# Ledger of designs, part 125: peptides against a protein of PDB entry 7Z53

Target 1, 150 residues: chain A of PDB entry 7Z53
Amino acid sequence: PRIKNQADCIPFFRSCPACPGSNITIRNQINALTSFVDASMVYGSEEPLARNLRNMSNQLGLLAVNQRFQDNGRALLPFDNLHDDPCLLTNRSARIPCFLAGDTRSSEMPELTSMHTLLLREHNRLATELKSLNPRWDGERLYQEARKIV

## One batch from the design tools (peptide; made by RFdiffusion4, then SolubleMPNN)

Design b2_p27_5_s2 (from b2_p27_5, 15 letters changed)
Fold by OpenDDE base, seed 2:
Structure b2_p27_5_s2 (fold): chain B 150 residues (1-150), chain A 27 residues (1-27)
Amino acid sequence: as target 1 above (150 residues)
Amino acid sequence: MYVTAEEAELLIELRQQLEAKLLLLLL
């Protein structure tokens, strides 16, 4: 269920049930993540999300970074473009949107934000180094090889 | 895809650096 009343409610979304059936006393949730260890927390588990996480403006195989803010020249996670952004609702004065990452929880805890930021930086570092070593590699190969290392 | 010995060493080093960074984050 989507909470529509944003004025009075915390927009916390309950996971979809795995089996919407009668007579289950224990509610199981659908796993929407990849079944194998593939750093899906960084890259997403779905192709549309994975694409949105990439810097598609060049052929460097980089992940997208924040365009508004940096940490002493270091990349931060890009902002998401959520219609009902819970981060904007929690602090209206700061007007800071939630971060876009492979894990939707990236903005729920500072520790997660930090980890995702680190892994994003590491991916971009790796992709940059791989490009230096392999100048003929295209952006897709750079991205995939960096992803395999991460 | 044949990784050159140099590429393999770099990958190992990068992995070790990543593991070290991950370990530092767990502390």
Scores: peptide ipSAE 0.000, ipTM 0.260, DockQ to the pose 0.017
Fold by OpenDDE base, seed 3:
Structure b2_p27_5_s2 (fold): chain B 150 residues (1-150), chain A 27 residues (1-27)
Amino acid sequence: as target 1 above (150 residues)
Amino acid sequence: MYVTAEEAELLIELRQQLEAKLLLLLL
């Protein structure tokens, strides 16, 4: 077998079933995401996640960024704070946690990570420019207006 | 909220820049 280490379990949770009142025997999942295009992959579909994705230390309307690592001075996605972090379980030597984004799949593939990182950078760029243009705007307004643009 | 014509133009430009950056990541 290609995988030599079979001792480690990767947590994989199945979505909650929808209970339609019909005699449909097919198990469907509950939709936990927004049904419209709102960049929820960046901002999350739930208020608690959306708050965790924000930099709440100031009134600049920025998304949270990685505090440990940067890419040539450019921001990276913040790390998640999972108890059973699958990224830590799969590569114990690197000790790099999974990234926090609006989409939980942000760390599954480098391409997704790159896209989420780009969109985070773009939001923060926009919020910064909007602050320059509108010095009287508070952090909430800056965040929401940058979010509308993205 | 009425977006000024200038704000609308800036939004369009920013969207185009984002789309261009996304295309560059797909290459």
Scores: peptide ipSAE 0.000, ipTM 0.260, DockQ to the pose 0.018
Fold by OpenDDE base, seed 5:
Structure b2_p27_5_s2 (fold): chain B 150 residues (1-150), chain A 27 residues (1-27)
Amino acid sequence: as target 1 above (150 residues)
Amino acid sequence: MYVTAEEAELLIELRQQLEAKLLLLLL
């Protein structure tokens, strides 16, 4: 490592090295926080956040959705419950909170918001279909299997 | 889970394809 003295280092690892099998000497980085498919934008990287992103009111394995607004009957990202919500601070007249997603940047750009919304919808679609195919599956299994597909 | 470099490249490609498809759905 570049820093030899690690006595005062914070043991935080976000990525690990990945070397392509080809004669390419370029060292790539792979996400070390989540699965090889980085869907952390949907599910978060930490269990407490992941729980907050879930609809825990039922056993359908669904992600939480916005309770105030819909897009022509389609689900939107739920609002976050931040004490000092930057979205409320930026536009005090609109009074629209930031969105809750696995990625805290979900409200910074419309493109990110849209992507996270689509993946949330896809998860919920998958979980719903999985429930139809597997009526005996509980909410945890539905959530995890939908998450694996996403 | 150890991911091979080939799997990592495939994932980057898949992500790029998804981003491109998402852009097309927004148009």
Scores: peptide ipSAE 0.000, ipTM 0.239, DockQ to the pose 0.024
Fold by OpenDDE base, seed 4:
Structure b2_p27_5_s2 (fold): chain B 150 residues (1-150), chain A 27 residues (1-27)
Amino acid sequence: as target 1 above (150 residues)
Amino acid sequence: MYVTAEEAELLIELRQQLEAKLLLLLL
């Protein structure tokens, strides 16, 4: 190592390379967060977060939505409940918290917020339609099937 | 899990609608 004192180093580990199965010379990293492309930016990569992102008040398989604000009757991302919420520091007058999404970066820029909002709306639309088509499905099945579609 | 032809059509339609909406957001 170039630096002899490890105490002076920030621990940073490079992701393992994906096995080159083809003549692809581009080094890709292994996804260590989820097993497949599962829209983890919407649903989270960890079970506790995934549960917090869900509307657990009913059996409709919906994602949680903002309880304070709507966009002309359309859902917005729920707020997070961070103790040291950085969004509250930037907008002290309006006291708007950061948004809760599967990707913690959802509040870093409006474009991300918009994309996450869109995907949340789409999930909830899908879950609602799936419920209409399958009235006997429980909330877990509705959520998982909507998630598979997204 | 075999998706029925009807479910497949619905998925295709939903995908197309999503792609169209995404395209509109990128313009």
Scores: peptide ipSAE 0.000, ipTM 0.242, DockQ to the pose 0.020

Design b2_p27_5_s3 (from b2_p27_5, 20 letters changed)
Fold by OpenDDE base, seed 5:
Structure b2_p27_5_s3 (fold): chain B 150 residues (1-150), chain A 27 residues (1-27)
Amino acid sequence: as target 1 above (150 residues)
Amino acid sequence: MYVTSVQADLLRELEQQALAKALLLAL
């Protein structure tokens, strides 16, 4: 990669090189993210990330929230678990890890952090309301229906 | 109405996030 020091960079990749056959001289790329409006910035573009973003401790269909901090009783984004966390490297005094969201840039700017926090709160609000309206729905259905609304 | 409410909510969220970050930085 052109950037040699990746420890202080947020790992954001939108495209990957396509692996053409040995005789293809033109480098093509495929989209590494979803190609449609699916709120992937909230839910992730890959299943492993999507699972990590969910609260799997219950059947309420909720997204995971910060376990250490709240904003006047309101949920915040959970922290990521990065080995070389750029947020910890850039601000060694505060020792605040990067936030986990569907978009890896969620910690890049306060405005973006706030947007992701808002959408996380909205998902959890919707899932809670949907549970109230549909007590027989399981956590997967609640999550998917809330996701469709967001 | 929805767009304006979202903007108002975003503004409130920005204010709250700024306060929350300030509090976290003070710890």
Scores: peptide ipSAE 0.007, ipTM 0.336, DockQ to the pose 0.015
Fold by OpenDDE base, seed 4:
Structure b2_p27_5_s3 (fold): chain B 150 residues (1-150), chain A 27 residues (1-27)
Amino acid sequence: as target 1 above (150 residues)
Amino acid sequence: MYVTSVQADLLRELEQQALAKALLLAL
């Protein structure tokens, strides 16, 4: 039905379709996030997010880690800084913010959190090893090379 | 070898994160 009152509309935008091949009857959307498999769930798909995910306090090429909590000395995902943090709203007693990752869903399920944490740890491990092997590499190079491996 | 290591780490992490998240929520 045509909604006559625009105020009653839910703003929902449909993704652009990919160009159909000659025999593709299924409408696929165009990927508007990243052009290749680049672990964007870890690194983000946008530069501002990617920057926020990095530890910019040093030249080690590391991803940012949680500053409040660790798992037996192992890194956890950093917390996000959301204005209306759904994690804080869900469990007001725990006062644990949502995790910051390249994928905004990192806090929706423990499995996702675990995967992001694992890949974060792996990146940081790789960057650390790369630094050991290449002491002259700067933080940007370390980050990018670790990212390429992941 | 790498894939198997990642899988093993994932399994361990899944176990640990369930605990860690539970612990974080318990704090």
Scores: peptide ipSAE 0.008, ipTM 0.334, DockQ to the pose 0.015
Fold by OpenDDE base, seed 1:
Structure b2_p27_5_s3 (fold): chain B 150 residues (1-150), chain A 27 residues (1-27)
Amino acid sequence: as target 1 above (150 residues)
Amino acid sequence: MYVTSVQADLLRELEQQALAKALLLAL
């Protein structure tokens, strides 16, 4: 089991309310996702998150990857930097932070993590191939064209 | 051919990533 210590609380967060200006007192949650099929699970739904998901150290249009771990030389999702990281709180022995992805649930289950990792790898593969085919493209264009294909 | 190769690669990737995640959690 991921949680061995039953004395530790599992942090669950309730979604933020959408407060319509109407007199309707029904609490609805904010939709944190885009209304489009835009692979926001990979790229995020907000610009600040999207920037954090990118490798900004170069002009290759790549997504950020894990700096501590690799899978036989293949990229893994980068770690998030959460103040109250639920992954660290629930498994203090492993000391593995939650993964950063466009979807905050990326660390909820291994299968989902794997899918996000796969899509990250595919983006980076595409961006690399696009750079090879189009050496004069800058990092922004490479990122956007790879994103469009994904 | 491309779709089938991508699917095969996808399956292999999923298997390896699931294993990698399991290993990371076991450390």
Scores: peptide ipSAE 0.007, ipTM 0.325, DockQ to the pose 0.016; fails the geometry check
Fold by OpenDDE base, seed 2:
Structure b2_p27_5_s3 (fold): chain B 150 residues (1-150), chain A 27 residues (1-27)
Amino acid sequence: as target 1 above (150 residues)
Amino acid sequence: MYVTSVQADLLRELEQQALAKALLLAL
């Protein structure tokens, strides 16, 4: 388990309720995700998040990767920059921040983190291959074409 | 055979990633 001490609190926040109709007794949640299948778990559902998920240091169309850690030379998810990072709050000794992904749950469990990491790697692989095949493509086109394939 | 090999590779990758995360969280 991620939390070894059962006395540690895990901060959970409920989503905002959807606008209650006059007779809705059942609490519905606001859906903040895109309504169509677009791999938003990888790329985010909002433009600011999508930009933060991209490697903007070059024109290769890559997603951002972890700058501190790698898995035998392979990319890991970048860390998020949260003020009150729940990952830091729950494990003060490890001091490992939450991962940044299109889905905020990316750090909830190792299996989910792994899936996000694989999709990150696949995007970056695709963007790299697309660049090789199409040297004249800019970073935006590479990113979008890789995103379409994922 | 191909589908099974891809599945096996994916599972191995998932396991490795889980271990990597566990290691990072153990530091």
Scores: peptide ipSAE 0.009, ipTM 0.309, DockQ to the pose 0.016

Design b2_p27_5_s4 (from b2_p27_5, 15 letters changed)
Fold by OpenDDE base, seed 5:
Structure b2_p27_5_s4 (fold): chain B 150 residues (1-150), chain A 27 residues (1-27)
Amino acid sequence: as target 1 above (150 residues)
Amino acid sequence: MYVTSEEADLIRELKIQKEALKALLEA
């Protein structure tokens, strides 16, 4: 059955199906993702969350990044500041809190984590380039324009 | 936004890294 009400759905898109030859028994995925990706999940659906996902300490229009860890110099998702952090409670020895994202499931599902991380990096890259091209743009405009491009 | 082949590869790599990190943290 198809979900009719998509109001509570996260727009996560998969690769296009491909069936080599005349055999339609096995559904394969193509290497390239040609489907449109809605990045709204990265920016948050509500204004308070959207603000928390942004780096508001400057006028660069950037999304917030992890301040403790990096992936070989590349940005990672910031940690959330939860009172009762389920990630900390799940594995107390690891002491790694949940990531801050548009959905808490981003910390549980590697696909969402990867997508959020990718789009975070892309947004910040775009915002940085836009700042270089338009030095007089403020942080809000940079953020919105980068968001539109993503 | 359209996800290119390179971006898809990056997603796969990030998934692998995520799983590896999980394994390290559980270890």
Scores: peptide ipSAE 0.007, ipTM 0.265, DockQ to the pose 0.021
Fold by OpenDDE base, seed 4:
Structure b2_p27_5_s4 (fold): chain B 150 residues (1-150), chain A 27 residues (1-27)
Amino acid sequence: as target 1 above (150 residues)
Amino acid sequence: MYVTSEEADLIRELKIQKEALKALLEA
């Protein structure tokens, strides 16, 4: 290895390659998600974060939404609770904290913010629909099934 | 969350794209 002291390394995990069956020369990674869209950035890769991204106040399987702001009644990303919030520091006039999302970069680029918002709304829509179709499903099942569909 | 006009437009576009992709997958 080029760097002998692994303590100085930031761990990056390379996804496993998909085995091409034909003349595919492009390395494609395996998608372990059930859904055709990799929305892992919305749900978080770590369990504690994933839990924080969920609305745990009910059994509706919803993701947490912003409690201060809405977009004409539509959900927005919840705010994170960061000490010395960089988002607050960069734009003091706006006083908008960083957003909480599965991707820690959600507040760094508007594109990510938009995508996360879209997928958040879609998840909650799906969870709501699934609840309507399956009233006996608990929040965990609703969350997981909606996650699979997203 | 503050959503700019650009972000709103992007969300709308992404929604359209997503629906189109879903339709293609279902065809």
Scores: peptide ipSAE 0.000, ipTM 0.230, DockQ to the pose 0.026
Fold by OpenDDE base, seed 3:
Structure b2_p27_5_s4 (fold): chain B 150 residues (1-150), chain A 27 residues (1-27)
Amino acid sequence: as target 1 above (150 residues)
Amino acid sequence: MYVTSEEADLIRELKIQKEALKALLEA
């Protein structure tokens, strides 16, 4: 079907193909996470949002993580602070607010939320490793370099 | 959209967490 509302579209980029075998007819893709979402969906396209998505309490170049919950020690997206939180309104019994991401629409689809969470974790992992390799880099440099790699 | 194995695992985990949180808040 023809998509009429382009405002709801999420841009994605084609990843590199992976060839698991000589006679395999199905082409797999590497770096699949970045194939389905624009990284701007994670980092935010606007500067104020981008700053809110970052951990500004230190110079480690990290993205902000959830301060209340973790996934078995692994980071989760931080909660947003919305006056009229659509996530709370759609399921009042769950009482879980929307996650803060580059696009609030990500909270409406668990698949997108999960992808953003994975990218968050990957960014923070990369930033941490970059810090160990380049201890003189400040938080801004670490953030930007990690963002380029993601 | 297509979901990787890691994403699928995370989706399941998030659903479990959501249900757990729901149960805790309703208790």
Scores: peptide ipSAE 0.021, ipTM 0.412, DockQ to the pose 0.017
Fold by OpenDDE base, seed 1:
Structure b2_p27_5_s4 (fold): chain B 150 residues (1-150), chain A 27 residues (1-27)
Amino acid sequence: as target 1 above (150 residues)
Amino acid sequence: MYVTSEEADLIRELKIQKEALKALLEA
């Protein structure tokens, strides 16, 4: 099916494929996530969690970001608010709570935390661009459309 | 798990920030 209206389209760039030479050749994506993305790990599988992952203070359709610190101006995952925070319990000296994500286990694996952080940034980037293209869209529409693209 | 350059950079940055934050909390 051909897209009729390009006014609402956001240009996407796909990473280049890489096939390193070996007897068993595996196709990879350069500078892209190679693992399959489960949207439930980013957006939550249940409505209460999904709402907590969103920035509901405005109509920009953004996911919530960390309010304590940033990564050189870039967003980080917000901290969770667990009664018995396993991250605090496992390393009392660090005194840093678990990050809030669609899967609470994300904080147990730094690789997954990083992946979800990147997807958080991508969602917010997409939502921002969608808002610029469609100024009359409300926060719910922006959130859902960005979610569909991710 | 395959880690991209972006993920590796983020992991390094998160570790640095975690240690910095820890130091601030202990000061």
Scores: peptide ipSAE 0.018, ipTM 0.363, DockQ to the pose 0.017

Design b2_p27_6_s1 (from b2_p27_6, 18 letters changed)
Fold by OpenDDE base, seed 5:
Structure b2_p27_6_s1 (fold): chain B 150 residues (1-150), chain A 27 residues (1-27)
Amino acid sequence: as target 1 above (150 residues)
Amino acid sequence: RVKFLYSLRRGLNLSTARLVEALVRAA
């Protein structure tokens, strides 16, 4: 079934049609995240969400990271704070909540989770490097400049 | 969402870890 009401939809695509050469007989699918990079979903399209995705406890211009888990010392996406968390309901023994990201489907699709995690780490790396090069920059400038580079 | 995640949660976690590591190394 097609979603007719687009009001609650985020314009993010998992795959794109591909017809190599002049052959229009076979329609192939390619992963959109491997074809091009759009970091808009990482930072959030709405200002309240964008603020929640940031680490606002300092002036380092960082995105928020998971406070409970790391991947061998590397950052993971932060957890969301949902009243009825669907991720907690899928496995009550694991007690792992959904991730907080610009796309609500980040906890459902491996490609989204991977891309968000990668760009989270890259943003924080860039912000840290920019802070070292420009010690007088505040958190807002560091965040915006790192966002531009990503 | 709950029904979808219930069937894919274990596979999702493993696939995510592998994809993240591969992408980070390739970057």
Scores: peptide ipSAE 0.009, ipTM 0.348, DockQ to the pose 0.051
Fold by OpenDDE base, seed 2:
Structure b2_p27_6_s1 (fold): chain B 150 residues (1-150), chain A 27 residues (1-27)
Amino acid sequence: as target 1 above (150 residues)
Amino acid sequence: RVKFLYSLRRGLNLSTARLVEALVRAA
């Protein structure tokens, strides 16, 4: 392997290749995500994941937030619940699981981590404001409307 | 970037603003 220190490795798995119609040597990859416009990186491309990313404990239409850590009161991405959590295995002393996000790469790229965190906060902010403006909206309506705005 | 990711994995309460700032400076 190119990475000699395996203890510091993040177990990346490349997506399946996609062969373009053109006879070019550039290797493309299958995109399993929905369009960027729908913010699937935040909300998930699959319904089961999307549900897991939501705070279902109330009718506020919020996305789930980290239950262990906060950034001076500000929300962080929730942790995933993986059987063989690569983040836990990478640094056993830290005991920090991988984040749960619409994009599984959220724990692999700090750029994504930050962006996902911002968008999570924005969604929850929007949902909260929408609730104040529309007190009769249920959680599903709030979630969907906030999702549309993001 | 690797150092930053490592810090995140150590559970450091990095503000999103500081994270973004660090990324911008590294760009």
Scores: peptide ipSAE 0.013, ipTM 0.347, DockQ to the pose 0.038; fails the geometry check
Fold by OpenDDE base, seed 4:
Structure b2_p27_6_s1 (fold): chain B 150 residues (1-150), chain A 27 residues (1-27)
Amino acid sequence: as target 1 above (150 residues)
Amino acid sequence: RVKFLYSLRRGLNLSTARLVEALVRAA
């Protein structure tokens, strides 16, 4: 290794290489994230965050949505409540806080924001449909089943 | 980007619709 003192190293793991074919001349990493929809970006990986991402005001199993803005009646990601919110600091005039999502990077790139928004909408759509099909299901079951489908 | 999101949405809609249909049939 180039650095002999491992105590000075940050433990980064190099992605596993994809199997090289005859026409592959560069090292390409295995793309494990696009083999399936990683719903953790929407639902969070930690229980407290997951709870904050949910609409707990009813038993519809919905994810929380933006309370200030909508996209022509369609849901947007809820705002986070961050001390020294970077999004507020970057554009003070807009007064738009960072979005809250399972992926903490949801506000770093519009692509992530858009994808999270889409999946949020899909979850809520699914939960709504599941509620229609199963009126007796409680919010937890609706949420989990919708999450399972996403 | 727009095209990708559109494709994603279409894919999700199709897959979820089929799943819901399958669940309804199985119920």
Scores: peptide ipSAE 0.000, ipTM 0.217, DockQ to the pose 0.023
Fold by OpenDDE base, seed 3:
Structure b2_p27_6_s1 (fold): chain B 150 residues (1-150), chain A 27 residues (1-27)
Amino acid sequence: as target 1 above (150 residues)
Amino acid sequence: RVKFLYSLRRGLNLSTARLVEALVRAA
């Protein structure tokens, strides 16, 4: 089909195909994500991202939270630090950067953002409770144990 | 400890379920 207006095109990047066998005619993508059940959408599937999602300023095992905004005292997802932030460019009047989460789609759909926010709050709640119950646990253990519960 | 962890996990499951339900109703 002829696309006359390419300015309205949505940039979409498809994953590279996996080649498990020569006799497979169905295209399958390379799996770059960890298991769904491990809440990788919250914690990230890669270590660099996972570290950036953590609050490393203390030994409480917490995930990083937004430093500018709260929801009636409740935590919000932290902002990402992108040079060309598409969220800022989409609505320049709002001046709200993209959120940082384990799932890069967190800023694309408000429903997904809400879910990630809920799980962020739950992790931090769990870590806080675990710290209360186990005062000798360090931040790494608190983080990992809370992650296991989520 | 195991009972406590179970209760926390259950709470998380309920919270996510309620959120999904709320989103479905609002759609």
Scores: peptide ipSAE 0.013, ipTM 0.277, DockQ to the pose 0.022

